# Peptides against a protein of PDB entry 5EFW, part 1

Scores and structures below are computed, not measured.

Target 1, 141 residues: chain A of PDB entry 5EFW
Amino acid sequence: TTLERIEKNFVITDPRLPDNPIIFASDSFLQLTEYSREEILGRNARFLQGPETDRATVRKIRDAIDNQTEVTVQLINYTKSGKKFWNLFHLQPMRDQKGDVQYFIGVQLDGTEHVRDAAEREGVMLIKKTAENIDEAAKEL
Below, numbering starts at 1 at the first letter of every chain, in headers, positions and changes, except where a header shows other numbers.
Peptide ipSAE is a variant of ipSAE made for these designs: the mean of its two directions, with the distance scale d0 fixed at 1.0 Angstrom where the peptide's residues are scored. Compare it only between designs on the same protein; published cut-offs may not carry over.
A fold fails the geometry check if it doesn't show the stated peptide or something in it is severely misdrawn.

## One batch from the design tools (peptide; made by RFdiffusion4, then SolubleMPNN)

Design b1_p9_6_s4
Fold by OpenDDE base, seed 2:
Structure b1_p9_6_s4 (fold): chain B 141 residues (1-141), chain A 9 residues (1-9)
Amino acid sequence: as target 1 above (141 residues)
Amino acid sequence: LEEAIKKLT
């Protein structure tokens, strides 16, 4: 599918299901996080959080979900093996023809370091554009 | 989307 051909780290979640579980994960996301598809489908993405994950940043993500808005943040995430990475994360709602939220799109730009300044701006533009491409591709399914 | 994803997963 067009969606499957998007070579980026992303997930789609279903806020209409209990605890907003991941219903789709890209191959790149699985590679990044070191999980199998079976390990992550049906789970809330919070399993990527760990000891050094900033709780205030997590609250911003939660607030965006609750308010059905988009958000862009950087936070520490952890792979299955416990490796830390900086996740430049963008979340946005996927809306139906009536404008009702059906899904959320989460896009991850991974890095070994916190990105700043021009690199952060570039990363933000990239992940936002990626989210729009995912939205378009997912609506074709 | 949901039904399509269910078939892909």
Scores: peptide ipSAE 0.075, ipTM 0.750, DockQ to the pose 0.288
Fold by OpenDDE base, seed 1:
Structure b1_p9_6_s4 (fold): chain B 141 residues (1-141), chain A 9 residues (1-9)
Amino acid sequence: as target 1 above (141 residues)
Amino acid sequence: LEEAIKKLT
């Protein structure tokens, strides 16, 4: 599918199911996080969080989900093997023709460092554009 | 989408 051809780190979640589980994960996301598809599908994405993940940042993500809005943040995430990475993360709702939220799109830009200034702006533009491409591709299904 | 995703997973 067009969705499967998007070579970026992303997930789609279903807020209509208990605990907003991941229902789709890109191959790149699996590679980044070191999880299999079976280990991820049906789970809430919070398993990427760990000891150094900022709880105030996590609350911003939660608030965006609850309010059905988009958010862009940077947070520490962990791979299956326990490697830390900085996740420049963008989340946005996917709406149907009536404007009702059906899914959330989560896009991840991984890095060894917290990105700032121009690099952050470029990363934000990239992950937002990626989210729009995912939204378009997913609506074709 | 949901049915398509279920087929891909």
Scores: peptide ipSAE 0.074, ipTM 0.751, DockQ to the pose 0.316
Fold by OpenDDE base, seed 3:
Structure b1_p9_6_s4 (fold): chain B 141 residues (1-141), chain A 9 residues (1-9)
Amino acid sequence: as target 1 above (141 residues)
Amino acid sequence: LEEAIKKLT
């Protein structure tokens, strides 16, 4: 499908199901996080969080879900093997023709460090554009 | 989407 051809780190979640579980994960996301598809589907994405993940940043993500808004943050995430990475993360709602939220799109840009200045701005533009491409591709299904 | 995704997994 067009959605499967997007070679970026992303998930789609369903806020209408208990605990907003992942219903789709890209191959790149599985490679990044070191999980199988079977280990990810049906779970809330919070399994990527660990000891050094900033709780105030996690609250911003939760608030965006609750308020049905988009958010862009950087946070420490962990792979299955326990490797830390900085995640430049963008979340946005996928809306139907009536404007009702059906899903959330989460896009991850991984890095060894917290990106700043021009590199951060470039990363933000990239992950936002990726989210729009996912929204378009997912609406074809 | 959800039905389509279930077929792809």
Scores: peptide ipSAE 0.065, ipTM 0.739, DockQ to the pose 0.290
Fold by OpenDDE base, seed 5:
Structure b1_p9_6_s4 (fold): chain B 141 residues (1-141), chain A 9 residues (1-9)
Amino acid sequence: as target 1 above (141 residues)
Amino acid sequence: LEEAIKKLT
């Protein structure tokens, strides 16, 4: 499908199901996080969090979900093996023709270090554009 | 979407 051809790290979640579980994960996301698809589907994405994940940043993500808005943050995430990475993360709602939220799109740009300034702005533009491409591709399904 | 995704996974 067009959605499967998007070679970026992303998930789609369903806020209408209990605990907003992941219903789709890209192959790149599985590779990044070191999980199988079976290990991820049906779970809330919070399993990527760990000891050094900033709780105030996590609250911003939660608030965006609750308010049905988009957010962009950087946070420490962990792979299955416990490897830390900086995640430049973008979340946005996918809305139907009536404007009701059906899903959330989460896009991850991974890095070994916290990105700043021009590099951060470039990363933000990339993950936002990726989210729009996912939204378009997913609406065709 | 959900049904389409379930067919792919």
Scores: peptide ipSAE 0.078, ipTM 0.756, DockQ to the pose 0.293

## One batch from the design tools (peptide; made by RFdiffusion4, then SolubleMPNN)

Design b1_p12_2_s1
Fold by OpenDDE base, seed 1:
Structure b1_p12_2_s1 (fold): chain B 141 residues (1-141), chain A 12 residues (1-12)
Amino acid sequence: as target 1 above (141 residues)
Amino acid sequence: MEKLEEAIKKFT
């Protein structure tokens, strides 16, 4: 589809289904994580977590989902081959015309290194803008 | 939104 070919790392999840599974993933996200589309669709994104993933940061993501709010964090994730990377991650709800949450949009920065200071602020602005663009594109389908 | 749901149904 046109949506999956957007050259940004993102997923869409469905919080109305058990365990908030990934229902859509961009080609770039598959390349970043080294998974096939078949391996990730229908799964919760927690398969990217590993031994060095900060559990307090994961709790912030969980709390944002439960409270239907946005969150931006950096956390250690793992590719299919077991390579660690720093994920600057933004999550926000996708709401319908009534204001009800239908989906979540998750965006990952292109870089795999830990970003700080001005670079982090720039990355945060980029992934937030990307999430808004995906929200708009998905609603126009 | 309806077409997104249809697209999702094709992948799941």
Scores: peptide ipSAE 0.121, ipTM 0.759, DockQ to the pose 0.187
Fold by OpenDDE base, seed 2:
Structure b1_p12_2_s1 (fold): chain B 141 residues (1-141), chain A 12 residues (1-12)
Amino acid sequence: as target 1 above (141 residues)
Amino acid sequence: MEKLEEAIKKFT
């Protein structure tokens, strides 16, 4: 679809389904994570976590989902082959015209390094803007 | 939203 071909790393999840599964994944996300679309769709995104993934950071993501809020974090994720990468991750709810949460948009920064200071601020601005663009594009489908 | 709804139907 046009949505899947947006040249950014992202997923859309459905919190109204059991275990908040991924319902859309971009081509870039598949390339980053080394999974096929068939392997990703219908799964909770926790398969990206591994031994060095900070559990407190994961809890922040869980809390944001439960509270229907946005969050931005950096965490260790793993590709299908087991390669570690730093994920600057932004999550935000996608709301309908009534203000009810229908989906979540998850955006991952390009690159595999931990970012700090000015680079982190720039990355945060970029992934937040990306999430807004995805929200708009998804609402037009 | 139609395409999103179609995707959801695959998992319901």
Scores: peptide ipSAE 0.101, ipTM 0.745, DockQ to the pose 0.171; fails the geometry check
Fold by OpenDDE base, seed 4:
Structure b1_p12_2_s1 (fold): chain B 141 residues (1-141), chain A 12 residues (1-12)
Amino acid sequence: as target 1 above (141 residues)
Amino acid sequence: MEKLEEAIKKFT
């Protein structure tokens, strides 16, 4: 689809389904994570976590989902091959016309390094803007 | 939204 081909790393998840599975993944996300679409769809994104993934950060993501809020964090994630990378991640709810949460949009920064200071701020702005663009694009489908 | 749901159904 056109949405899948957006040149950004993102997923859409469905919190109305058990365990908030990924229901959509961009081609870029597949490339980043080294998974096929078939391997990802229907799964919770926790498969990206590994030994060095900070559990407190994971809890922040979980809390945001439970509370239907946005969150931005950096955490260690792992590719299918086990390659460790820093994931600057933004998650936000996608709301319907009534304001009810239907989906979540998760955006990952293009880089795989731990970003700090001004670079982090810039990255955060970028992934937030990307999430808004995806929200708009997805609603137009 | 409706079309998104339709698109999603094609992949799930």
Scores: peptide ipSAE 0.121, ipTM 0.757, DockQ to the pose 0.187; fails the geometry check
Fold by OpenDDE base, seed 3:
Structure b1_p12_2_s1 (fold): chain B 141 residues (1-141), chain A 12 residues (1-12)
Amino acid sequence: as target 1 above (141 residues)
Amino acid sequence: MEKLEEAIKKFT
């Protein structure tokens, strides 16, 4: 689809299904994480977590899902091969015309480094804008 | 939305 070919790292999840599984992933996300599409579709994104992933940060993500709000965090994630990377991650709900949450959009910043200060602010702006673009594109499908 | 739902049906 046109959506999967967007050159950004993102997933769409379905909170209406058990355990909020990934229902869509961009090609870039697959490349970043070293998984095939078949390996991740239907799974909760927690498979990216590992030993050094901060549990308090994970709780912030969980709380945002439960509260149907957006959140932006940085956390350690792991590729299929076990390689660590810093994930500047933005999550936001996708709402229908009635305002009901249908999906979540998760965007990962390009790159694998921990970002701070001005670079973090720029990255946050970028991934938020990316999420909005994905929201619009997905609603047109 | 409609095509997204169709895509979901293929993967769920």
Scores: peptide ipSAE 0.102, ipTM 0.747, DockQ to the pose 0.154

## One batch from the design tools (peptide; made by RFdiffusion4, then SolubleMPNN)

Design b1_p17_6_s2
Fold by OpenDDE base, seed 1:
Structure b1_p17_6_s2 (fold): chain B 141 residues (1-141), chain A 17 residues (1-17)
Amino acid sequence: as target 1 above (141 residues)
Amino acid sequence: ARKYFEEARKKVEELEK
């Protein structure tokens, strides 16, 4: 579909379903992670975590979900083949007209290397802007 | 409600049953 073809790495999750599963994934996200859409839909995104994924960072993500807030972190993730990559990740709630959380938008930076300083700041701005664009596009659907 | 995502939600919800 049109939304799936957006050339950014992102997923949409549903916190109103058990374990906040992925209900939508972009083509780019599938290419990045080496999973098929069939393998991803209905699963919690934690399958991307592995031995070197920082648990404190994961807790920040969990807290943001529980508190219905946004969060931006950088963490080690793993592709289906086991390849490690650094994921600059932004998560934010998608709210309805009443302000109630309906979904979460998760955006991953295209780069797979750890970014710092100016590069990180630029990446954060990019993924945040991407999330906002997705949110606005979703309102038109 | 966002109909597009609602359809996706329903599909996933059915898969989880």
Scores: peptide ipSAE 0.252, ipTM 0.810, DockQ to the pose 0.262
Fold by OpenDDE base, seed 2:
Structure b1_p17_6_s2 (fold): chain B 141 residues (1-141), chain A 17 residues (1-17)
Amino acid sequence: as target 1 above (141 residues)
Amino acid sequence: ARKYFEEARKKVEELEK
């Protein structure tokens, strides 16, 4: 599908299911996080968090989910093997024609380093554009 | 009306039971 051809790190979650589980994960996301698809489908994405993940940043994500808004943050995540990486993360709701939230799109920057200044701005622009592409691709499904 | 995701949702919903 067009969605499956998007070569970026992203997941789709379903807030209408218990604990907002991942219902779709891109191949790149699986590669980044070192999980298989069967290991992550049906799970809340919080499994990426670990000891050094900033709780305040996590709360920003949680607030965005609860308020059905978009958010862009940068936080420490962990791969299956325990490898830390900086995740420039963008989340936005996927709405139906009535404007009701059906899913959330979560996009992670390909780079795993903490980015700042111009690099961060560029990364944010990229992951936001990616999210829009995902949303558009989803309309074709 | 996104059938693709509806199918995905149903699969996950079944897994969580």
Scores: peptide ipSAE 0.301, ipTM 0.829, DockQ to the pose 0.294
Fold by OpenDDE base, seed 5:
Structure b1_p17_6_s2 (fold): chain B 141 residues (1-141), chain A 17 residues (1-17)
Amino acid sequence: as target 1 above (141 residues)
Amino acid sequence: ARKYFEEARKKVEELEK
């Protein structure tokens, strides 16, 4: 679909299903992580985590889901082949017209390098804007 | 609810059965 072809790394998850599984993934996300769509649909995104993923950072993500709020973090993730990369990650709820949370949008910055200072600020702005764009696009579906 | 995502959800829900 048009949404899947958006040239950004993102997933949509469903907190109303057990363990908040991925229900949608962009083509770019699949390319980044080296997983097929069939391999990730229905799974919690934690499969991207590994030995060097910071547990405290993961807890921030979990808390955001539980509290139905947004969060932006940078953490180590792993591709299917085991390649380690830094993921500047933004998560925010997708709400209906009544304000109720229906889904979550997860956006991963393009690239695999750790970002700091101005580059990090720029990346944060980009992924937040991307999430908003996806939310708006989703309203048309 | 967004129709597109509802369909996606249903597909995933079936996978989890």
Scores: peptide ipSAE 0.303, ipTM 0.833, DockQ to the pose 0.293
Fold by OpenDDE base, seed 4:
Structure b1_p17_6_s2 (fold): chain B 141 residues (1-141), chain A 17 residues (1-17)
Amino acid sequence: as target 1 above (141 residues)
Amino acid sequence: ARKYFEEARKKVEELEK
């Protein structure tokens, strides 16, 4: 599918299911996080969090989900092997024709370092554009 | 889109059982 051809780090989650589990994960995301698809599907994405993940930032993500809004944050995440990486993360709702939220799109920047200033702005633009591409691709399914 | 993700959703639900 067009969605499957997007070579970026992203997941699709279903807030209508208990605990907003991942229902789709890109190959790149699996490679980044070092998990298999079987290990990912059906889980809330919080498994990427760890000791150094800022809880206030996590709350921003949670609030965005609850309020059905988009959010862009940068936070420490962990791979399956325990490696830390800075995740520039963008989340936005996927809405149906009536405007109701059906899914969430989560996009992760492919970098592992904390980005700042112009680099951060560039990264934000990239992941937001990616999210829009995913949204459009999903509409074509 | 609905059909595609509905199938994905069903697979997830099955995994959770």
Scores: peptide ipSAE 0.234, ipTM 0.799, DockQ to the pose 0.257

Design b1_p17_6_s3
Fold by OpenDDE base, seed 1:
Structure b1_p17_6_s3 (fold): chain B 141 residues (1-141), chain A 17 residues (1-17)
Amino acid sequence: as target 1 above (141 residues)
Amino acid sequence: AREYFEEARKKVEELEK
């Protein structure tokens, strides 16, 4: 779809379905993670986690979902082949006109290395802006 | 937008069954 071909790493999940599964994944996200769209749709994004993924960081993501809030974190993820990468990740709810949460948007920075300081700040601004753009684009569909 | 995402939801729901 047009949404799925947006040239950014992102997914959209549906918290109203069991286990908040991915319902959209961009082509870039598939390339980054080495999964096919068929392998990803309908799954919770936790399949990207592995041995070195910080559990406290994962809990922050879970809490944001439960509380219907946004969160920005950086965590170790794994590709299908088992390659580790640092994921600067932003998640925020997509709300309807009434303000009710309909979906979540998850955006991943293109870089696979751990970023700090100014680079991290710039990355955070980028992925947040990307999430807003996706939110607006989705509402126009 | 609602119809667009509703179709996606239906597809995912079918995949999960």
Scores: peptide ipSAE 0.280, ipTM 0.821, DockQ to the pose 0.198
Fold by OpenDDE base, seed 3:
Structure b1_p17_6_s3 (fold): chain B 141 residues (1-141), chain A 17 residues (1-17)
Amino acid sequence: as target 1 above (141 residues)
Amino acid sequence: AREYFEEARKKVEELEK
């Protein structure tokens, strides 16, 4: 679909289904993570986590989902082949006209290092803007 | 838009069964 072809790393998850599974993934996300769409759909995104993924950071993501809020963090993720990357990750809810949460948008900015200072600020602005663009694009479908 | 994602959701639900 057109949404899948957006050249950004993102997924859409459904918190109304058990374990908040991925229901949509961009082609770029598949390329980044080295998984097929069939391997990803229906799974919780935690499969990207591994031994060096900071558990406190994961808890922040979990809290945001539970509280239906947005969050931006950096965490170590792993590709299917086991390659580590620093993921500047932004998550935000997709709400309906009544304000009720229907889905979550997760945007990933991959890097070889933990970005800091100006680079981090720029990345944060980028992935937040990306999430907003995806939200708008989704509304047009 | 809602129907679009509802279809995606339905496909996932079917995979889980």
Scores: peptide ipSAE 0.294, ipTM 0.829, DockQ to the pose 0.232
Fold by OpenDDE base, seed 5:
Structure b1_p17_6_s3 (fold): chain B 141 residues (1-141), chain A 17 residues (1-17)
Amino acid sequence: as target 1 above (141 residues)
Amino acid sequence: AREYFEEARKKVEELEK
């Protein structure tokens, strides 16, 4: 679909299903993580985590889901082949016209390097803007 | 939009069976 072809790394998850599984993934996300669409649909995105993923950072993500709020973090993720990469990650709820949470949008920064200072600020701005663009695009479907 | 994602959700629900 048009949404899947957006040249950004992102997923859509459904918090109304058990364990908030991925229901949609962009082609770019699949390329980044080295998983097929069939391998990730229906799964919680935690499969990207591994030994060096900071547990406290993961808890921030969990709390955001539970509290239906947005969060931006940087954490270690792993591709299917086991490649470690830094993921500047932004998560925010997708709300309907009534303001009720329907889905979550998760955006992963392009690239695999750790970002700091100005680069991090720029990345945060980018992924937040990306999430907003995806939200708008999704609502037009 | 709702219809689009509802279809996606249904597919996932089938996978979870």
Scores: peptide ipSAE 0.320, ipTM 0.841, DockQ to the pose 0.262
Fold by OpenDDE base, seed 4:
Structure b1_p17_6_s3 (fold): chain B 141 residues (1-141), chain A 17 residues (1-17)
Amino acid sequence: as target 1 above (141 residues)
Amino acid sequence: AREYFEEARKKVEELEK
């Protein structure tokens, strides 16, 4: 199975390119967001943001990218048709053998509703585990 | 993996041009 066909919502971005564009998107992610692959590749993932997206949360994501760290947040995103969904989102760097960041892995929870308490903790564990699996799979390609 | 992602990167770079 190719990386982009892993049955989880995720993207891989390249911070070494201008504006950290998406270079890989899973089929599930495309289905979730209602975009085609050609519409996604080469774009910064900010196209998912909209009027009700919390800017402070977006700044946390930006800071994580700049600092080359992982972050887990929950924010409002929008599909191509304009439908809102709560995105439990985990981002982490993919590092090379020297420890330098090559890419970022972004994982989105399957659900579209705001999750809280135990459900949120469970979702966080799931998307973090998914990110690790993607990292391992990507390195084996 | 390196070759796989490098090809993807090149495709993205071409799209941005």
Scores: peptide ipSAE 0.225, ipTM 0.795, DockQ to the pose 0.260

## One batch from the design tools (peptide; made by RFdiffusion4, then SolubleMPNN; from b1_p19_3, 5 letters changed)

Design b1_p19_3_s1
Fold by OpenDDE base, seed 5:
Structure b1_p19_3_s1 (fold): chain B 141 residues (1-141), chain A 19 residues (1-19)
Amino acid sequence: as target 1 above (141 residues)
Amino acid sequence: NESLEEEEEEEEEEEEEEL
């Protein structure tokens, strides 16, 4: 789709379906994670987690979904081949005109290391801006 | 083996609940 071709790492999930599955994944996200679109669509994003993924950080993501709020965290994720990367991750709800949550937007900034200070602030600004752009684009589809 | 499999199943169930 046009949405899937946006040159950023992102997914859209549907919390109204069982297990909040991925319903859209960008081409960049597929390239990053080394999965095909067919391997990802209809699955919960937990398949990116692995042995070194901080469970307390994952709980923050779950809490944000349950509370229908945004969250920004950094966590270890894994590619299909088992390669670790640091994911500066931003999640936010996509709301309809009534204010009801329709979807979640997840944006990933990948890196080889945990980012801090100015680099973290820059990354957070980038992924939040990206999420807003996706929200606007998805409302027009 | 059974205890390790139970711990792995509990960890998988906990991971399924956490996202």
Scores: peptide ipSAE 0.039, ipTM 0.547, DockQ to the pose 0.011
Fold by OpenDDE base, seed 2:
Structure b1_p19_3_s1 (fold): chain B 141 residues (1-141), chain A 19 residues (1-19)
Amino acid sequence: as target 1 above (141 residues)
Amino acid sequence: NESLEEEEEEEEEEEEEEL
C-alpha cells in the first residue's frame, strides 16, 4: 500500500476498539522496537514504556487521546531487549470526511539523547510532516 | 509509609493504563 511505502517509524491505533490497540505498524517501527508485527498488533502502545518513562509525559499523551487532539512530546521508551531510547513522539487524530476520529497516528523519532533547540525543531517538523503523509496515504485506502 | 507507597503504585498502574 502507499502506507507501507512510508519509511518512517509509525503506528496507527483504533480508539473505537477496547484499549486503543495498534492496528498498523511500519517495518521501521518493528526494527526500532525489536518486536514482531504479531507481538504488536492488537496491543496498546504502552508496552514501550518502562521505569524511566516520565508519567506526566504519558498523561499528556492520554489527554490528547481523550480530547482528540495532537501532541508532541519526548519520552523514554524501551525496546524488546530493554534498550532505552529517547522517543520524540507525535500523535494526531485521523478524521473521516464527517470530521469524526477514526484512528490515531503515532510517529516516533528515536535518539540516544533528549533533543533540544534546532535538533528538536527539525525532528518535530519531520515527524509532523510524516504524520500528514500517513494521514493522506490512509485516506486513499 | 506503606499507604503512600500503595497510592503511588496505584497511581503508577493508573498511569500505565493511561495510554
Scores: peptide ipSAE 0.042, ipTM 0.549, DockQ to the pose 0.011; fails the geometry check
Fold by OpenDDE base, seed 1:
Structure b1_p19_3_s1 (fold): chain B 141 residues (1-141), chain A 19 residues (1-19)
Amino acid sequence: as target 1 above (141 residues)
Amino acid sequence: NESLEEEEEEEEEEEEEEL
């Protein structure tokens, strides 16, 4: 689809289904995480977490889902091969014309280190803008 | 071994509950 070919790391999840599964993933996300599309569709995004993933950061993501709000965090994620990376992650709800949440958009900016200061601010602006572009593109389908 | 596997399983279950 046009969405799949967006050259950014992102997923779309469906909170109306059990366990908020991934229903869409970009080609870039598959390359980053080393999973096939078949391996991730229908699964919760928790498979990216591992031993060094900060639980308090994961709770912030859960709280945002439960409250149907946006959140931006950095957490350790793992590829299929077990390679660690820092994920500057942005989550936001996608709402219908009535204002009801239909989906969540998750955007990932990967790095080898935790980003701070100006680099963090730049990354946050980038992933938020990406999420907005995805939201707009998804509404046109 | 069993204690480490139980701790890893408990950590995985807690991570599954937290997402």
Scores: peptide ipSAE 0.035, ipTM 0.560, DockQ to the pose 0.012; fails the geometry check
Fold by OpenDDE base, seed 4:
Structure b1_p19_3_s1 (fold): chain B 141 residues (1-141), chain A 19 residues (1-19)
Amino acid sequence: as target 1 above (141 residues)
Amino acid sequence: NESLEEEEEEEEEEEEEEL
């Protein structure tokens, strides 16, 4: 689809389904994570976590889901082959016309290192802008 | 020992619920 081919790493999840599963993944996200679409759809995104993933950071993601708010964090994630990467991650709710949460948008900026200072600020601006673009595109579907 | 295993199991269950 047009949404699937957006040249950004992102997923859409459905918090109205059990365990907030991924219902959409971009081609770039599949390439980054080394999973097929079939391996990802219907699963919670926790499969990207591993031994070096900071649990307190994951809790911030959970809190944002529970509170239906946006969050931006950096955490260690793992590809299917076990390769570690730093994920500058932004999550935000997608709301309907009534303001009710329908989905979450997750956007990932990957790197070999933890991003800092100006690079972090630029990355955050990029992933937030990407999330807004996805929100607009998904509402047209 | 049992209390440590229970804490580890609770931490694993919490980890499975975290996203």
Scores: peptide ipSAE 0.047, ipTM 0.544, DockQ to the pose 0.011; fails the geometry check

